# Peptides against a protein of PDB entry 7MKK: the designs that were tried, part 13

Target 1, 71 residues: chain A of PDB entry 7MKK
Amino acid sequence: SMKEKVKAKLVEIRKFVPFIRRVRIDFQDTLSKVQGHRLDALVNLLDREDVSMSSLNKIEVIIDKLRTRFN

## One batch from the design tools (peptide; aimed at target 1 R38 L42 R48 S55)

Design b2_p16_6 (made by RFdiffusion4)
Pose (drawn by RFdiffusion4):
Order: sequence, then C-alpha cells, then structure tokens
Structure b2_p16_6 (pose): chain A 71 residues (1-71), chain P 16 residues (1-16)
Amino acid sequence: as target 1 above (71 residues)
Amino acid sequence: LEELDEELEELVEEEE
C-alpha cells in the first residue's frame, strides 16, 4: 500500500515549496551559506518523485521547524 | 538552528 502513500504526502507536502523559497530569500541576510544550500537542495528534492517515505517524514518535521523559527 | 542543520544534513546524506 505504501507505494501510493508516498505520492499523497508529496502532493500535500509540495504546497510548502513556495513557503521555503520565500524563507530562503527573505532571510538570506539572516542565515548561513550552508543553510541556504541545504534549503535549496530541499527544494530540488521535493521536485523529484523517487523520494523515500522515510525522508518525507523528516521533511514534514524540518517544515514544522521553519513554520515556527520564521513566520 | 543547529538542530535543523543536523536534520537537513542527515536528509541530504540519505538522498545522495
């Protein structure tokens, strides 16, 4: 059943790509380079579909952790 | 932010 279980989460979870892209730009003045990079790679990854469930769960938390450290 | 950096590093390593 998991097969699909992924697709669903990626769909919902992709609604934050603009949010992350915003966080990266507005606060390029606040965050490190290595934070800028990893935030980009995060966007680049959410753009693919060979994405593990185990990573999406790590991405949901990493997003909850930016919805509150910014915003 | 340190904790977030660790988690992003782990994620990037797994996806490499």

Design b2_p16_6_s1 (made by RFdiffusion4, then SolubleMPNN; from b2_p16_6, 7 letters changed)
Fold by OpenDDE base, seed 2:
Structure b2_p16_6_s1 (fold): chain B 71 residues (1-71), chain A 16 residues (1-16)
Amino acid sequence: as target 1 above (71 residues)
Amino acid sequence: MKELQELLDELLEEES
């Protein structure tokens, strides 16, 4: 079902939460206040269980961008 | 390609 697919996707995306937290801390001095706030909000969003597949796909793109820019 | 800030803005606007 789509519900089970969403749950599986969320589990995979959550594997990157430690990475997002690390980017937020390690690059805090080079991030703008807005960028830092947005990363905090992204982590908080991934603590939720009611995230849509559309949002999870967007988050995956964001994580790929973070990996490219911050190693 | 969209910048990171734009992607984050779009995501958080959608979820807010």
Scores: peptide ipSAE 0.210, ipTM 0.742, DockQ to the pose 0.662
OpenDDE base, seeds 1, 3, 4, 5: peptide ipSAE 0.208, 0.163, 0.208, 0.214; ipTM 0.740, 0.704, 0.740, 0.744; seed 5 fails the geometry check

Design b2_p16_6_s2 (made by RFdiffusion4, then SolubleMPNN; from b2_p16_6, 7 letters changed)
Fold by OpenDDE base, seed 4:
Structure b2_p16_6_s2 (fold): chain B 71 residues (1-71), chain A 16 residues (1-16)
Amino acid sequence: as target 1 above (71 residues)
Amino acid sequence: MEELLKLLDELLKEEE
């Protein structure tokens, strides 16, 4: 079902939460206050169970851009 | 970096 696809996508994206948290800490001095706050908000969003497939697809693009920049 | 911030801002606005 669509609900099962959303749940599976959320499980896969949550594997990158430790990476996002690490980027936020390791680059804290080089990130602007806005950039740091947006990364914190992204982590908090991934703690929710009610995230849409549209939002999960956007989060995947964001993670790919973070990986390209921060390894 | 600016594009990444725009995507984050768009995402967070949709979840409000």
Scores: peptide ipSAE 0.377, ipTM 0.849, DockQ to the pose 0.814
OpenDDE base, seeds 1, 2, 3, 5: peptide ipSAE 0.376, 0.374, 0.372, 0.375; ipTM 0.849, 0.849, 0.847, 0.848

Design b2_p16_6_s3 (made by RFdiffusion4, then SolubleMPNN; from b2_p16_6, 5 letters changed)
Fold by OpenDDE base, seed 3:
Order: sequence, then structure tokens, then C-alpha cells
Structure b2_p16_6_s3 (fold): chain B 71 residues (1-71), chain A 16 residues (1-16)
Amino acid sequence: as target 1 above (71 residues)
Amino acid sequence: MEELLELLDELLEEEE
């Protein structure tokens, strides 16, 4: 079902939560307060179970941009 | 970085 596809994608995206938390810590002194707060909010959003497929697709693009910059 | 922040803002506005 569409609900099963959303749950499967959420499980895959959650594998990057440790990476987002690491970026937030390792670059804390170089990130603005606004940038740090937005990364904290992204982690908190991924703890939810009701995230849409649209939001998960946007989060995937965000993670790819973080990887290109900070890995 | 600006584009990353814009995408984070758009995402957070859709979940409120």
C-alpha cells in the first residue's frame, strides 16, 4: 500500500539521523544559531511516524546536500 | 547553504 511505501522510506531516511546529529555537533562553532536550530528540527521531524511522502522526498534532497558539503 | 536553509524552511512550514 502507499502507507507501507511511506513506512519503508521513513526507515531508510532514519539511517541518516546519526549523520545529521554528527554534522550538528562537529560544525557547531561554524554553524549560525539558525542553521543549528534547523538541523535540530530536522532530527525531531524524523522521530515522528506521520511524515508524508512529499516531506520524505524533500528530506532526501536535504541529506544529499548535507553529505556533499560535510562528508 | 542558503538553498539548504530554504529547503529546511519549506519542509518545516509544511509540517506545522
Scores: peptide ipSAE 0.288, ipTM 0.805, DockQ to the pose 0.868
OpenDDE base, seeds 1, 2, 4, 5: peptide ipSAE 0.216, 0.283, 0.288, 0.287; ipTM 0.755, 0.803, 0.805, 0.804

Design b2_p16_6_s4 (made by RFdiffusion4, then SolubleMPNN; from b2_p16_6, 7 letters changed)
Fold by OpenDDE base, seed 3:
Structure b2_p16_6_s4 (fold): chain B 71 residues (1-71), chain A 16 residues (1-16)
Amino acid sequence: as target 1 above (71 residues)
Amino acid sequence: MEELQELLDELLKEES
């Protein structure tokens, strides 16, 4: 079902939460306040269970951009 | 990083 697909995708994306948190901390002095706040908001979003597949796909792109820039 | 900010802004608007 679509619900199960979303749940599976969320589980996979959540594997990157430690990475996002690490970027936020390691580059705190490099990031602007707004950039840091946005990363915090991203982590908070991933704590939710009602995230859509569309949003999860966008988050995947964001994670890829973070990996390219920071690790 | 500008692109990242735009992507994050778009995402957060959708979830609001």
Scores: peptide ipSAE 0.270, ipTM 0.785, DockQ to the pose 0.807
OpenDDE base, seeds 1, 2, 4, 5: peptide ipSAE 0.265, 0.268, 0.265, 0.267; ipTM 0.782, 0.785, 0.783, 0.784

Design b2_p16_7 (made by RFdiffusion4)
Pose (drawn by RFdiffusion4):
Structure b2_p16_7 (pose): chain A 71 residues (1-71), chain P 16 residues (1-16)
Amino acid sequence: as target 1 above (71 residues)
Amino acid sequence: EDEEIDEMLDELNDDL
């Protein structure tokens, strides 16, 4: 059943790509380079579909963690 | 590649 379980989460979870992109630009003045990079690679990854479920769960937390450190 | 992605996501989580 998991096969699909992924697609669904990636669909919902891609609604934050603009949010991340905004965080990276508005606060390029606040955050490190290595934070800028990893935030980009995060966007680049959410653009693929060979994405593990184990990573999407890491990514939901990572997003909850920036919906509250920023915003 | 998957291991590198997991490591990068763990490092990003620590950074945040």

Design b2_p16_7_s1 (made by RFdiffusion4, then SolubleMPNN; from b2_p16_7, 8 letters changed)
Fold by OpenDDE base, seed 4:
Structure b2_p16_7_s1 (fold): chain B 71 residues (1-71), chain A 16 residues (1-16)
Amino acid sequence: as target 1 above (71 residues)
Amino acid sequence: KEKEEEEMLDELLELL
């Protein structure tokens, strides 16, 4: 079901939470204040269970951008 | 809530 797909994708995306946290901390002085705030919000969002597939797809792109830019 | 979440993610996509 779509619900099962969302849950499975959320589990996979959550594997990158430690990476996002590390980027937020290690590059705090490189990131703009707003970038830092949005990364904090992203980490908080991934603690929730009610994340849409649309949002998870966007988060995947964000993670790819973070990986390209920061590791 | 979902709209605000999506707007935040869209903003982050633009910032990176």
Scores: peptide ipSAE 0.768, ipTM 0.937, DockQ to the pose 0.925
OpenDDE base, seeds 1, 2, 3, 5: peptide ipSAE 0.767, 0.766, 0.766, 0.767; ipTM 0.936, 0.936, 0.936, 0.936

Design b2_p16_7_s2 (made by RFdiffusion4, then SolubleMPNN; from b2_p16_7, 9 letters changed)
Fold by OpenDDE base, seed 3:
Order: C-alpha cells, then sequence, then structure tokens
Structure b2_p16_7_s2 (fold): chain B 71 residues (1-71), chain A 16 residues (1-16)
C-alpha cells in the first residue's frame, strides 16, 4: 500500500539522522544560526511517524545537499 | 502541522 511505501521510505531516511546530527555539530561555526536551528528541527521532524511521501522526498534532496557540502 | 513541516523543508532547500 502507499502507507507501507511511506513507512519504508521513512526507515531509509532515518538512517541519515546520525549524519545530520554530525553536520550540525562538526560545522556549527560554518553554519549560520538559522541553518543550525532548521537542521535541529529536521532531526525532530524525523522522530514523527506521520511524515508524507512528499516531505520525505524533500528531505532526501536536503540530505544530498548536506553530503555535497559537508561530506 | 503539515504546513509548518512544508515551510521548514522549503526553507532548508533554499538555505542549503
Amino acid sequence: as target 1 above (71 residues)
Amino acid sequence: MKEEEEKLLDELLELL
């Protein structure tokens, strides 16, 4: 079902939570205050179970941007 | 909640 696909995608995206946390800490002085705050909010969002497929696809792009800039 | 989530993600896509 679509619900099962969303849950599977959420499990895959959650594997990057340690990476997002690392970027937030290791590059704290390079990140703007707003970037840091929004990354903290992103980690909190990924603790939820009611995230849409659209949102998960945006989060995937965000992770790819973080990887390109910070690792 | 959903609108705030979309706003957060759209801002991150712009900021990064």
Scores: peptide ipSAE 0.753, ipTM 0.934, DockQ to the pose 0.883
OpenDDE base, seeds 1, 2, 4, 5: peptide ipSAE 0.751, 0.751, 0.752, 0.752; ipTM 0.933, 0.933, 0.933, 0.933

Design b2_p16_7_s3 (made by RFdiffusion4, then SolubleMPNN; from b2_p16_7, 8 letters changed)
Fold by OpenDDE base, seed 4:
Structure b2_p16_7_s3 (fold): chain B 71 residues (1-71), chain A 16 residues (1-16)
Amino acid sequence: as target 1 above (71 residues)
Amino acid sequence: MEEEENKMLDELLELL
């Protein structure tokens, strides 16, 4: 089901939370204040169970951009 | 709720 797919994707995306937290801290001086705030919000979002597939797909792209730019 | 979430994510996509 779509619900099962969302749950599975959320589990996979959550594996990157430590990486996002590292970027937020290790590059705090490089990140703008707004970038830092949005990364904090992203981590908080991933603590929720009610994240849509649309949001998870966007988050996947964000993670790819973070990986490209920050490791 | 999803709208604000999507807006935040869209902004983050633009910022990176």
Scores: peptide ipSAE 0.770, ipTM 0.939, DockQ to the pose 0.908
OpenDDE base, seeds 1, 2, 3, 5: peptide ipSAE 0.768, 0.768, 0.768, 0.769; ipTM 0.938, 0.938, 0.938, 0.938

Design b2_p16_7_s4 (made by RFdiffusion4, then SolubleMPNN; from b2_p16_7, 6 letters changed)
Fold by OpenDDE base, seed 5:
Structure b2_p16_7_s4 (fold): chain B 71 residues (1-71), chain A 16 residues (1-16)
Amino acid sequence: as target 1 above (71 residues)
Amino acid sequence: EEKEIEEMLDELLELL
């Protein structure tokens, strides 16, 4: 089901939370204030269980962008 | 709240 797919994707995306946290801290002085704030919000969002597939797909792209720029 | 989340993610996509 879509619900099961969402849960599975959320589990996979959560594996990148340590990476997002590291980017947020290690590049704090390079990131703009708004970038830092949005990364903090992203980490907090990933603690939720009610994240949509649309949001998870966007988060996947964000992680790819972070990987490209910061590792 | 879902809409605000997606808007935040869209902003982050633009910022990166």
Scores: peptide ipSAE 0.797, ipTM 0.949, DockQ to the pose 0.907
OpenDDE base, seeds 1, 2, 3, 4: peptide ipSAE 0.797, 0.797, 0.797, 0.797; ipTM 0.949, 0.949, 0.949, 0.949

Design b2_p16_8 (made by RFdiffusion4)
Pose (drawn by RFdiffusion4):
Structure b2_p16_8 (pose): chain A 71 residues (1-71), chain P 16 residues (1-16)
Amino acid sequence: as target 1 above (71 residues)
Amino acid sequence: EDEELDELLEELEEEE
């Protein structure tokens, strides 16, 4: 059943791509280069679909961790 | 908090 279980989560979770892109730009003045890079690769990854469930769960936390470090 | 975020992003990068 997992097969799909992914698609669903990627759909919901892709609503944060603009949020993340905003965080990257507004605070390019606040964060390191290696933080800018990893934040980009994060966007690039959320744009694919060969995305593991084990990574989406890592990505939900990483998003909860930015909804509160910023914003 | 920044260190935790860096660790989490590094773990994700290693998987990719």

Design b2_p16_8_s1 (made by RFdiffusion4, then SolubleMPNN; from b2_p16_8, 5 letters changed)
Fold by OpenDDE base, seed 1:
Structure b2_p16_8_s1 (fold): chain B 71 residues (1-71), chain A 16 residues (1-16)
Amino acid sequence: as target 1 above (71 residues)
Amino acid sequence: MDKELDELLSELMEEV
């Protein structure tokens, strides 16, 4: 079902939460307050269970961009 | 919450 697919995708994306947290801390002095807030909000979003597949796909793109920029 | 999230994600995608 779509619900099970979403749950599986959420589990996969949550594996990157430690990476997002590391970016937030390691680059805290470089990030603007707004950028820092956005990263915090991204982590908080991934703590939720009601995230859509569309949102998860967007988050995956964001994580790929973060990985490209911050290694 | 979904609209705020979408805006947040869109803004984050443009700046990263």
Scores: peptide ipSAE 0.079, ipTM 0.655, DockQ to the pose 0.139
OpenDDE base, seeds 2, 3, 4, 5: peptide ipSAE 0.074, 0.078, 0.079, 0.130; ipTM 0.642, 0.644, 0.649, 0.698; seed 5 fails the geometry check

Design b2_p16_8_s2 (made by RFdiffusion4, then SolubleMPNN; from b2_p16_8, 6 letters changed)
Fold by OpenDDE base, seed 2:
Structure b2_p16_8_s2 (fold): chain B 71 residues (1-71), chain A 16 residues (1-16)
Amino acid sequence: as target 1 above (71 residues)
Amino acid sequence: DMEELLELLDELMEEV
């Protein structure tokens, strides 16, 4: 079902939460307050279960951009 | 708003 696909996608994306938290900490002195707040908001968003497939696909692209920039 | 947050996160990836 679509609900099962959303749950599976969310499980895959949540594997990057430790990476996002690490970027937030390791670059805390380099990031602006706004940039740090946006990363915190991304982590908090991934704690939710009411995220659409469309939003999850956008989040995946954002995480891929983050991985490219922060290795 | 979720859409606004996703836009702001996409902008973050251009600023870094």
Scores: peptide ipSAE 0.234, ipTM 0.771, DockQ to the pose 0.180
OpenDDE base, seeds 1, 3, 4, 5: peptide ipSAE 0.240, 0.242, 0.242, 0.241; ipTM 0.774, 0.776, 0.776, 0.775; seeds 1, 3, 4, 5 fail the geometry check

Design b2_p16_8_s3 (made by RFdiffusion4, then SolubleMPNN; from b2_p16_8, 6 letters changed)
Fold by OpenDDE base, seed 5:
Parts: C-alpha cells; structure tokens; sequence
Structure b2_p16_8_s3 (fold): chain B 71 residues (1-71), chain A 16 residues (1-16)
C-alpha cells in the first residue's frame, strides 16, 4: 500500500538523521542561526510519523545535496 | 551550492 511505501521510505531516510545531526554540530560555528534552525527542523520533521511521500522525496534530494557538500 | 540547499530546506518547511 501507499502507507507501507511511505513507512519504508521514512525508515531509509531516517538512516541519515545521525549524519544531519553531525553536520549541524560540526558546522555550528559557520552556520547562520537560520541555517542551523533549518537543519534542526529537518531532523525534527524526520522524527514525525505523518510525513508525506512528496515531502520524503524532497528530503532525499536535500540529503543528497548535504552529502555532496559535507561528505 | 549552500544557498540552493537552504532554499530547498525553506521550501520543504512550507510544505509541512
């Protein structure tokens, strides 16, 4: 079902939460307050259960860009 | 770049 697909995608995306948290901490001194807040909000969003497939697909693109920038 | 990434994060936060 679509619900099962969303749950599976969320599990895969959540594997990157430790990475996002690490980026937030390691670059804390170079990130603006707004940039830091956006990363915190991304982590908090991934802790939710009510994330749409559309949002998860967008988050995947964001994580790929983070990985490219921060390794 | 970082600016584009921050714009994408901003747009994401508007959708949720």
Amino acid sequence: as target 1 above (71 residues)
Amino acid sequence: DMEELMELLEELMKEV
Scores: peptide ipSAE 0.290, ipTM 0.816, DockQ to the pose 0.842
OpenDDE base, seeds 1, 2, 3, 4: peptide ipSAE 0.287, 0.288, 0.107, 0.235; ipTM 0.814, 0.815, 0.685, 0.767

Design b2_p16_8_s4 (made by RFdiffusion4, then SolubleMPNN; from b2_p16_8, 7 letters changed)
Fold by OpenDDE base, seed 3:
Structure b2_p16_8_s4 (fold): chain B 71 residues (1-71), chain A 16 residues (1-16)
Amino acid sequence: as target 1 above (71 residues)
Amino acid sequence: DMDELMELLDELMEEV
């Protein structure tokens, strides 16, 4: 079902939460307060279970850009 | 770029 696909996608995206947290810490002195808060909000969003497939697809793009920029 | 990433984060937060 679509619900099962969303859950599976969320599980895959959550594998990157440790990476996002690491970026937030390692680059804390380089990031602006606003940039840091946005990364914190992204992590908090991934703790939720009610994230849409549209949002998860956007988060994938964000993670790919983070990986390109920071590691 | 970082600015594009931040724009995507802002758009994401508006959808949630």
Scores: peptide ipSAE 0.374, ipTM 0.847, DockQ to the pose 0.846
OpenDDE base, seeds 1, 2, 4, 5: peptide ipSAE 0.370, 0.367, 0.374, 0.372; ipTM 0.845, 0.844, 0.846, 0.846

## One batch from the design tools (peptide; aimed at target 1 A41 D50)

Design b2_p17_1 (made by RFdiffusion4)
Pose (drawn by RFdiffusion4):
Structure b2_p17_1 (pose): chain A 71 residues (1-71), chain P 17 residues (1-17)
Amino acid sequence: as target 1 above (71 residues)
Amino acid sequence: SELDELLEELEEEIEEE
């Protein structure tokens, strides 16, 4: 059943791509280069669909961690 | 930081892929 279980979460979790993108730009002045890079690769990844469930769960937390470190 | 660790782990997985 997991096959789809992914698609669903990726759909919901892609609503944060603009949020991340904003975080990257507004605070390019606050964060490191390696933080800028990993934040981009994060966007590039959320744009694919060969995405593991195990990484989406890591992405939900990484997002909860930015909804509160910024914003 | 915790966020840096999490993002490093994600980068490693992306490189492995």

Design b2_p17_1_s1 (made by RFdiffusion4, then SolubleMPNN; from b2_p17_1 with E8S E15K E16K E17K)
Fold by OpenDDE base, seed 4:
Structure b2_p17_1_s1 (fold): chain B 71 residues (1-71), chain A 17 residues (1-17)
Amino acid sequence: as target 1 above (71 residues)
Amino acid sequence: SELDELLSELEEEIKKK
């Protein structure tokens, strides 16, 4: 079902939460307030269970870009 | 900045929640 697929996708995307948190902390001194808030918001978003498949797919692309930028 | 451009893509998703 779509519900099961979303749950599975969310589990996979959440694997990147530690990375996002590390970026937030490691670059805290150089990040602007808005940048920090956006990273925090991303983590908070992934903590939710009502994220749609379309949103998760978009987030995956964004995280991939983030990983490219911050390794 | 590059980061701003990247993270701005999340604004719509953030607003949905």
Scores: peptide ipSAE 0.189, ipTM 0.718, DockQ to the pose 0.663
OpenDDE base, seeds 1, 2, 3, 5: peptide ipSAE 0.184, 0.182, 0.182, 0.183; ipTM 0.713, 0.714, 0.712, 0.711

Design b2_p17_1_s2 (made by RFdiffusion4, then SolubleMPNN; from b2_p17_1, 6 letters changed)
Fold by OpenDDE base, seed 5:
Structure b2_p17_1_s2 (fold): chain B 71 residues (1-71), chain A 17 residues (1-17)
Amino acid sequence: as target 1 above (71 residues)
Amino acid sequence: SDLDKLLQELMEEIEKK
C-alpha cells in the first residue's frame, strides 16, 4: 500500500539525519540563516510519522544536493 | 539556488498540513 511505502521511505531517509545535522553545524557559517532554519525544520519533520511521500521525495533530492555541495 | 527552491517547496508543504 501507499501507506506502507511511505513508512519504508521514511525509514530510509532517516538514515541521513546524522549527515544533515553535521552539515547544519559544520557549515553554519557558509549556509544562510534561512537555509539553516529550513534544515533544522527538515530534521524536526523527520521525527514525525505523518510525513507525505511528496515531502520525502523532496528531502531525498535535498540530501543529494547537500552531498554534492558538502561531501 | 536549487537547494533554496527545494527547501522552500518543502516548507510550503509542511505549512499546508
Scores: peptide ipSAE 0.641, ipTM 0.893, DockQ to the pose 0.943
OpenDDE base, seeds 1, 2, 3, 4: peptide ipSAE 0.640, 0.640, 0.641, 0.639; ipTM 0.892, 0.893, 0.893, 0.889

Design b2_p17_1_s3 (made by RFdiffusion4, then SolubleMPNN; from b2_p17_1 with E8S E15K E16K E17Q)
Fold by OpenDDE base, seed 5:
Structure b2_p17_1_s3 (fold): chain B 71 residues (1-71), chain A 17 residues (1-17)
Amino acid sequence: as target 1 above (71 residues)
Amino acid sequence: SELDELLSELEEEIKKQ
């Protein structure tokens, strides 16, 4: 079911939460307040269970771009 | 900045929740 697919996708994306948190901390002094807030919000968003598959797919792409930028 | 553009995409997804 789509519900099960969403849950599985969320589990996979959550594997990158530690990375996101590390970027937020390591670059705190370089990031603008808005940038920092958005990273915090991303972590909070991934704690939720009501995110659509469409949103999760977009978030995955964003995380991949973050990984490229911040190694 | 490029990062702002990237995170702006994220902001749109956050607003949907």
Scores: peptide ipSAE 0.364, ipTM 0.846, DockQ to the pose 0.693
OpenDDE base, seeds 1, 2, 3, 4: peptide ipSAE 0.357, 0.362, 0.357, 0.359; ipTM 0.843, 0.846, 0.845, 0.845

Design b2_p17_1_s4 (made by RFdiffusion4, then SolubleMPNN; from b2_p17_1, 7 letters changed)
Fold by OpenDDE base, seed 2:
Structure b2_p17_1_s4 (fold): chain B 71 residues (1-71), chain A 17 residues (1-17)
Amino acid sequence: as target 1 above (71 residues)
Amino acid sequence: SDLDKLLDELMEEIKKQ
């Protein structure tokens, strides 16, 4: 079901939370205040159970961009 | 930047939830 697909993707995306937190801290001086705030909001979102597939897909792309830029 | 655009889009999605 779609619900099961969302749950599975959420589990996979949550594996990157430590990475996102690390980027937020290690590159705080190079990130804008707005970027930092948005990353914090992203991490907080992933603590929720009611995350949409659309949001999860966007987060996946964001993680790829972060990996390219910061690792 | 592409990152800023993506983050902005995500923030808009969060607001709709």
Scores: peptide ipSAE 0.606, ipTM 0.896, DockQ to the pose 0.937
OpenDDE base, seeds 1, 3, 4, 5: peptide ipSAE 0.601, 0.602, 0.593, 0.599; ipTM 0.894, 0.895, 0.892, 0.894

Design b2_p17_2 (made by RFdiffusion4)
Pose (drawn by RFdiffusion4):
Structure b2_p17_2 (pose): chain A 71 residues (1-71), chain P 17 residues (1-17)
Amino acid sequence: as target 1 above (71 residues)
Amino acid sequence: EWEELDELLDEALEEAE
């Protein structure tokens, strides 16, 4: 059943791509280069679909950890 | 906090596929 269980989460979790992109730009002045890079690779990855469930869970937490470090 | 976030990002990108 997991097969799809991914697609669903990716759909919901893709609503944050603009949020992330904003965080990267508004605070390019606040964060490191390696934080800018990883934040970009994060966007690039959320744009694919060969994305593991084990990584989407990692990415939900990573998002919760930016909805509160910024914003 | 940043160190932990960087580690999580690395793990998410390494395990992406």

Design b2_p17_2_s1 (made by RFdiffusion4, then SolubleMPNN; from b2_p17_2, 6 letters changed)
Fold by OpenDDE base, seed 3:
Structure b2_p17_2_s1 (fold): chain B 71 residues (1-71), chain A 17 residues (1-17)
Amino acid sequence: as target 1 above (71 residues)
Amino acid sequence: DDEELLELLDEALETHK
């Protein structure tokens, strides 16, 4: 079901939460205030269970960008 | 709104120092 697919996708995306947290901390001095705030909000979003498949797909792309630029 | 947050995050990353 779509619900099961969303759950599975969320589990996979959550594996990157530690990485996102490290980017936020390790690059705090070079990130702008708005960039830091947006990363914090992303982590908070991933704590929720009610995240759409559309959002999860977009988050995956964003994480890829973070990985390319920061690790 | 999650969509707005993700758009703002994507835009914010484009202007990284």
Scores: peptide ipSAE 0.534, ipTM 0.861, DockQ to the pose 0.098
OpenDDE base, seeds 1, 2, 4, 5: peptide ipSAE 0.530, 0.532, 0.534, 0.531; ipTM 0.859, 0.860, 0.862, 0.857; seed 4 fails the geometry check

Design b2_p17_2_s2 (made by RFdiffusion4, then SolubleMPNN; from b2_p17_2, 7 letters changed)
Fold by OpenDDE base, seed 4:
Structure b2_p17_2_s2 (fold): chain B 71 residues (1-71), chain A 17 residues (1-17)
Amino acid sequence: as target 1 above (71 residues)
Amino acid sequence: DDKELLELLDEALKEHK
């Protein structure tokens, strides 16, 4: 079911939460206030259970961009 | 909403400092 697929996708995406938190802290002085606030919001979003598949797919793309930029 | 948040984040990450 879609519900099962969403749960599985969320589990996989959550594996990157420590990375996102590290980017937020390690590059705090480099990031703009806007960038920092949006990263905080992303982490908070991933703490929720009610995230759509569409959102999770977009988050995956964003994480790929973060990995490219911040390693 | 979540879609807007993610779009705003994507745009914010385009900023250069």
Scores: peptide ipSAE 0.396, ipTM 0.823, DockQ to the pose 0.095
OpenDDE base, seeds 1, 2, 3, 5: peptide ipSAE 0.384, 0.387, 0.395, 0.273; ipTM 0.821, 0.821, 0.824, 0.779; seed 1 fails the geometry check

Design b2_p17_2_s3 (made by RFdiffusion4, then SolubleMPNN; from b2_p17_2, 5 letters changed)
Fold by OpenDDE base, seed 4:
Structure b2_p17_2_s3 (fold): chain B 71 residues (1-71), chain A 17 residues (1-17)
Amino acid sequence: as target 1 above (71 residues)
Amino acid sequence: DDEELLKLLDEALEEAK
């Protein structure tokens, strides 16, 4: 079901929350205030259980871009 | 591209609002 797919996707994406937090802290001086705020918001979003598959797919792209830029 | 990344992030955050 779509519900189970969303749940599985969320579990996989949440594995990168520690990475996002690390980027936010380690590069705080390099990131603009707005970029830092948006990364905080991204982490908060991933704490929710009512995120759509569409949103999760977008978040996956974001994480891939962060990984490319920040290791 | 930083602007693309921020755009995607804004879209994801707004969609899940």
Scores: peptide ipSAE 0.237, ipTM 0.769, DockQ to the pose 0.747
OpenDDE base, seeds 1, 2, 3, 5: peptide ipSAE 0.233, 0.230, 0.233, 0.236; ipTM 0.765, 0.763, 0.763, 0.767; seeds 1, 2 fail the geometry check

Design b2_p17_2_s4 (made by RFdiffusion4, then SolubleMPNN; from b2_p17_2, 6 letters changed)
Fold by OpenDDE base, seed 5:
Structure b2_p17_2_s4 (fold): chain B 71 residues (1-71), chain A 17 residues (1-17)
Amino acid sequence: as target 1 above (71 residues)
Amino acid sequence: DDEELLKLLDEALETAK
C-alpha cells in the first residue's frame, strides 16, 4: 500500500538525519540564519510520522543537494 | 506546510551559492 511505501521511504530518508544535523552544526557560521532555520525545520519534519510521499521525494532531492555541497 | 517549507529550503540553499 501507499501507506506502507511512505513508511518505508521515511525509514530510508531518516538515515540522513545525522548528516543533516552535522551540516547544520558544522556549517552554522557559514549558513545564513534562514538556511539554518530551514535545516532545523527539516530535521523536525523528519521526526514526524505524517509526511507525504511527495514531501519525502522532495526531501531526497534536497539531501542530494546537501551532499553535493557539504559532503 | 511541509511542501512550502521544502520549497523555501530548496530556495534558501540555492541562494547560498
Scores: peptide ipSAE 0.571, ipTM 0.867, DockQ to the pose 0.100
OpenDDE base, seeds 1, 2, 3, 4: peptide ipSAE 0.563, 0.566, 0.568, 0.568; ipTM 0.864, 0.866, 0.866, 0.869; seed 3 fails the geometry check

Design b2_p17_3 (made by RFdiffusion4)
Pose (drawn by RFdiffusion4):
Structure b2_p17_3 (pose): chain A 71 residues (1-71), chain P 17 residues (1-17)
Amino acid sequence: as target 1 above (71 residues)
Amino acid sequence: EEEEEEDEMLEELEEEL
């Protein structure tokens, strides 16, 4: 069943790509380079579909963690 | 290997946040 279970979460979880892109730009003045990079690679990754479930769960928490450190 | 590298990068990003 998991096969699809992924697609669903990637769909929902792709609604934050603009939010992440905003965080990276508005606060390029606040955050490190290595934070800028990993935030970009995060966008690039959410743009693929060979994405593990184990990583989407890591990514929902990484988003919860920036919906509250910023915003 | 690529997926492991991507997980390690995500764990580093979580620690940094």

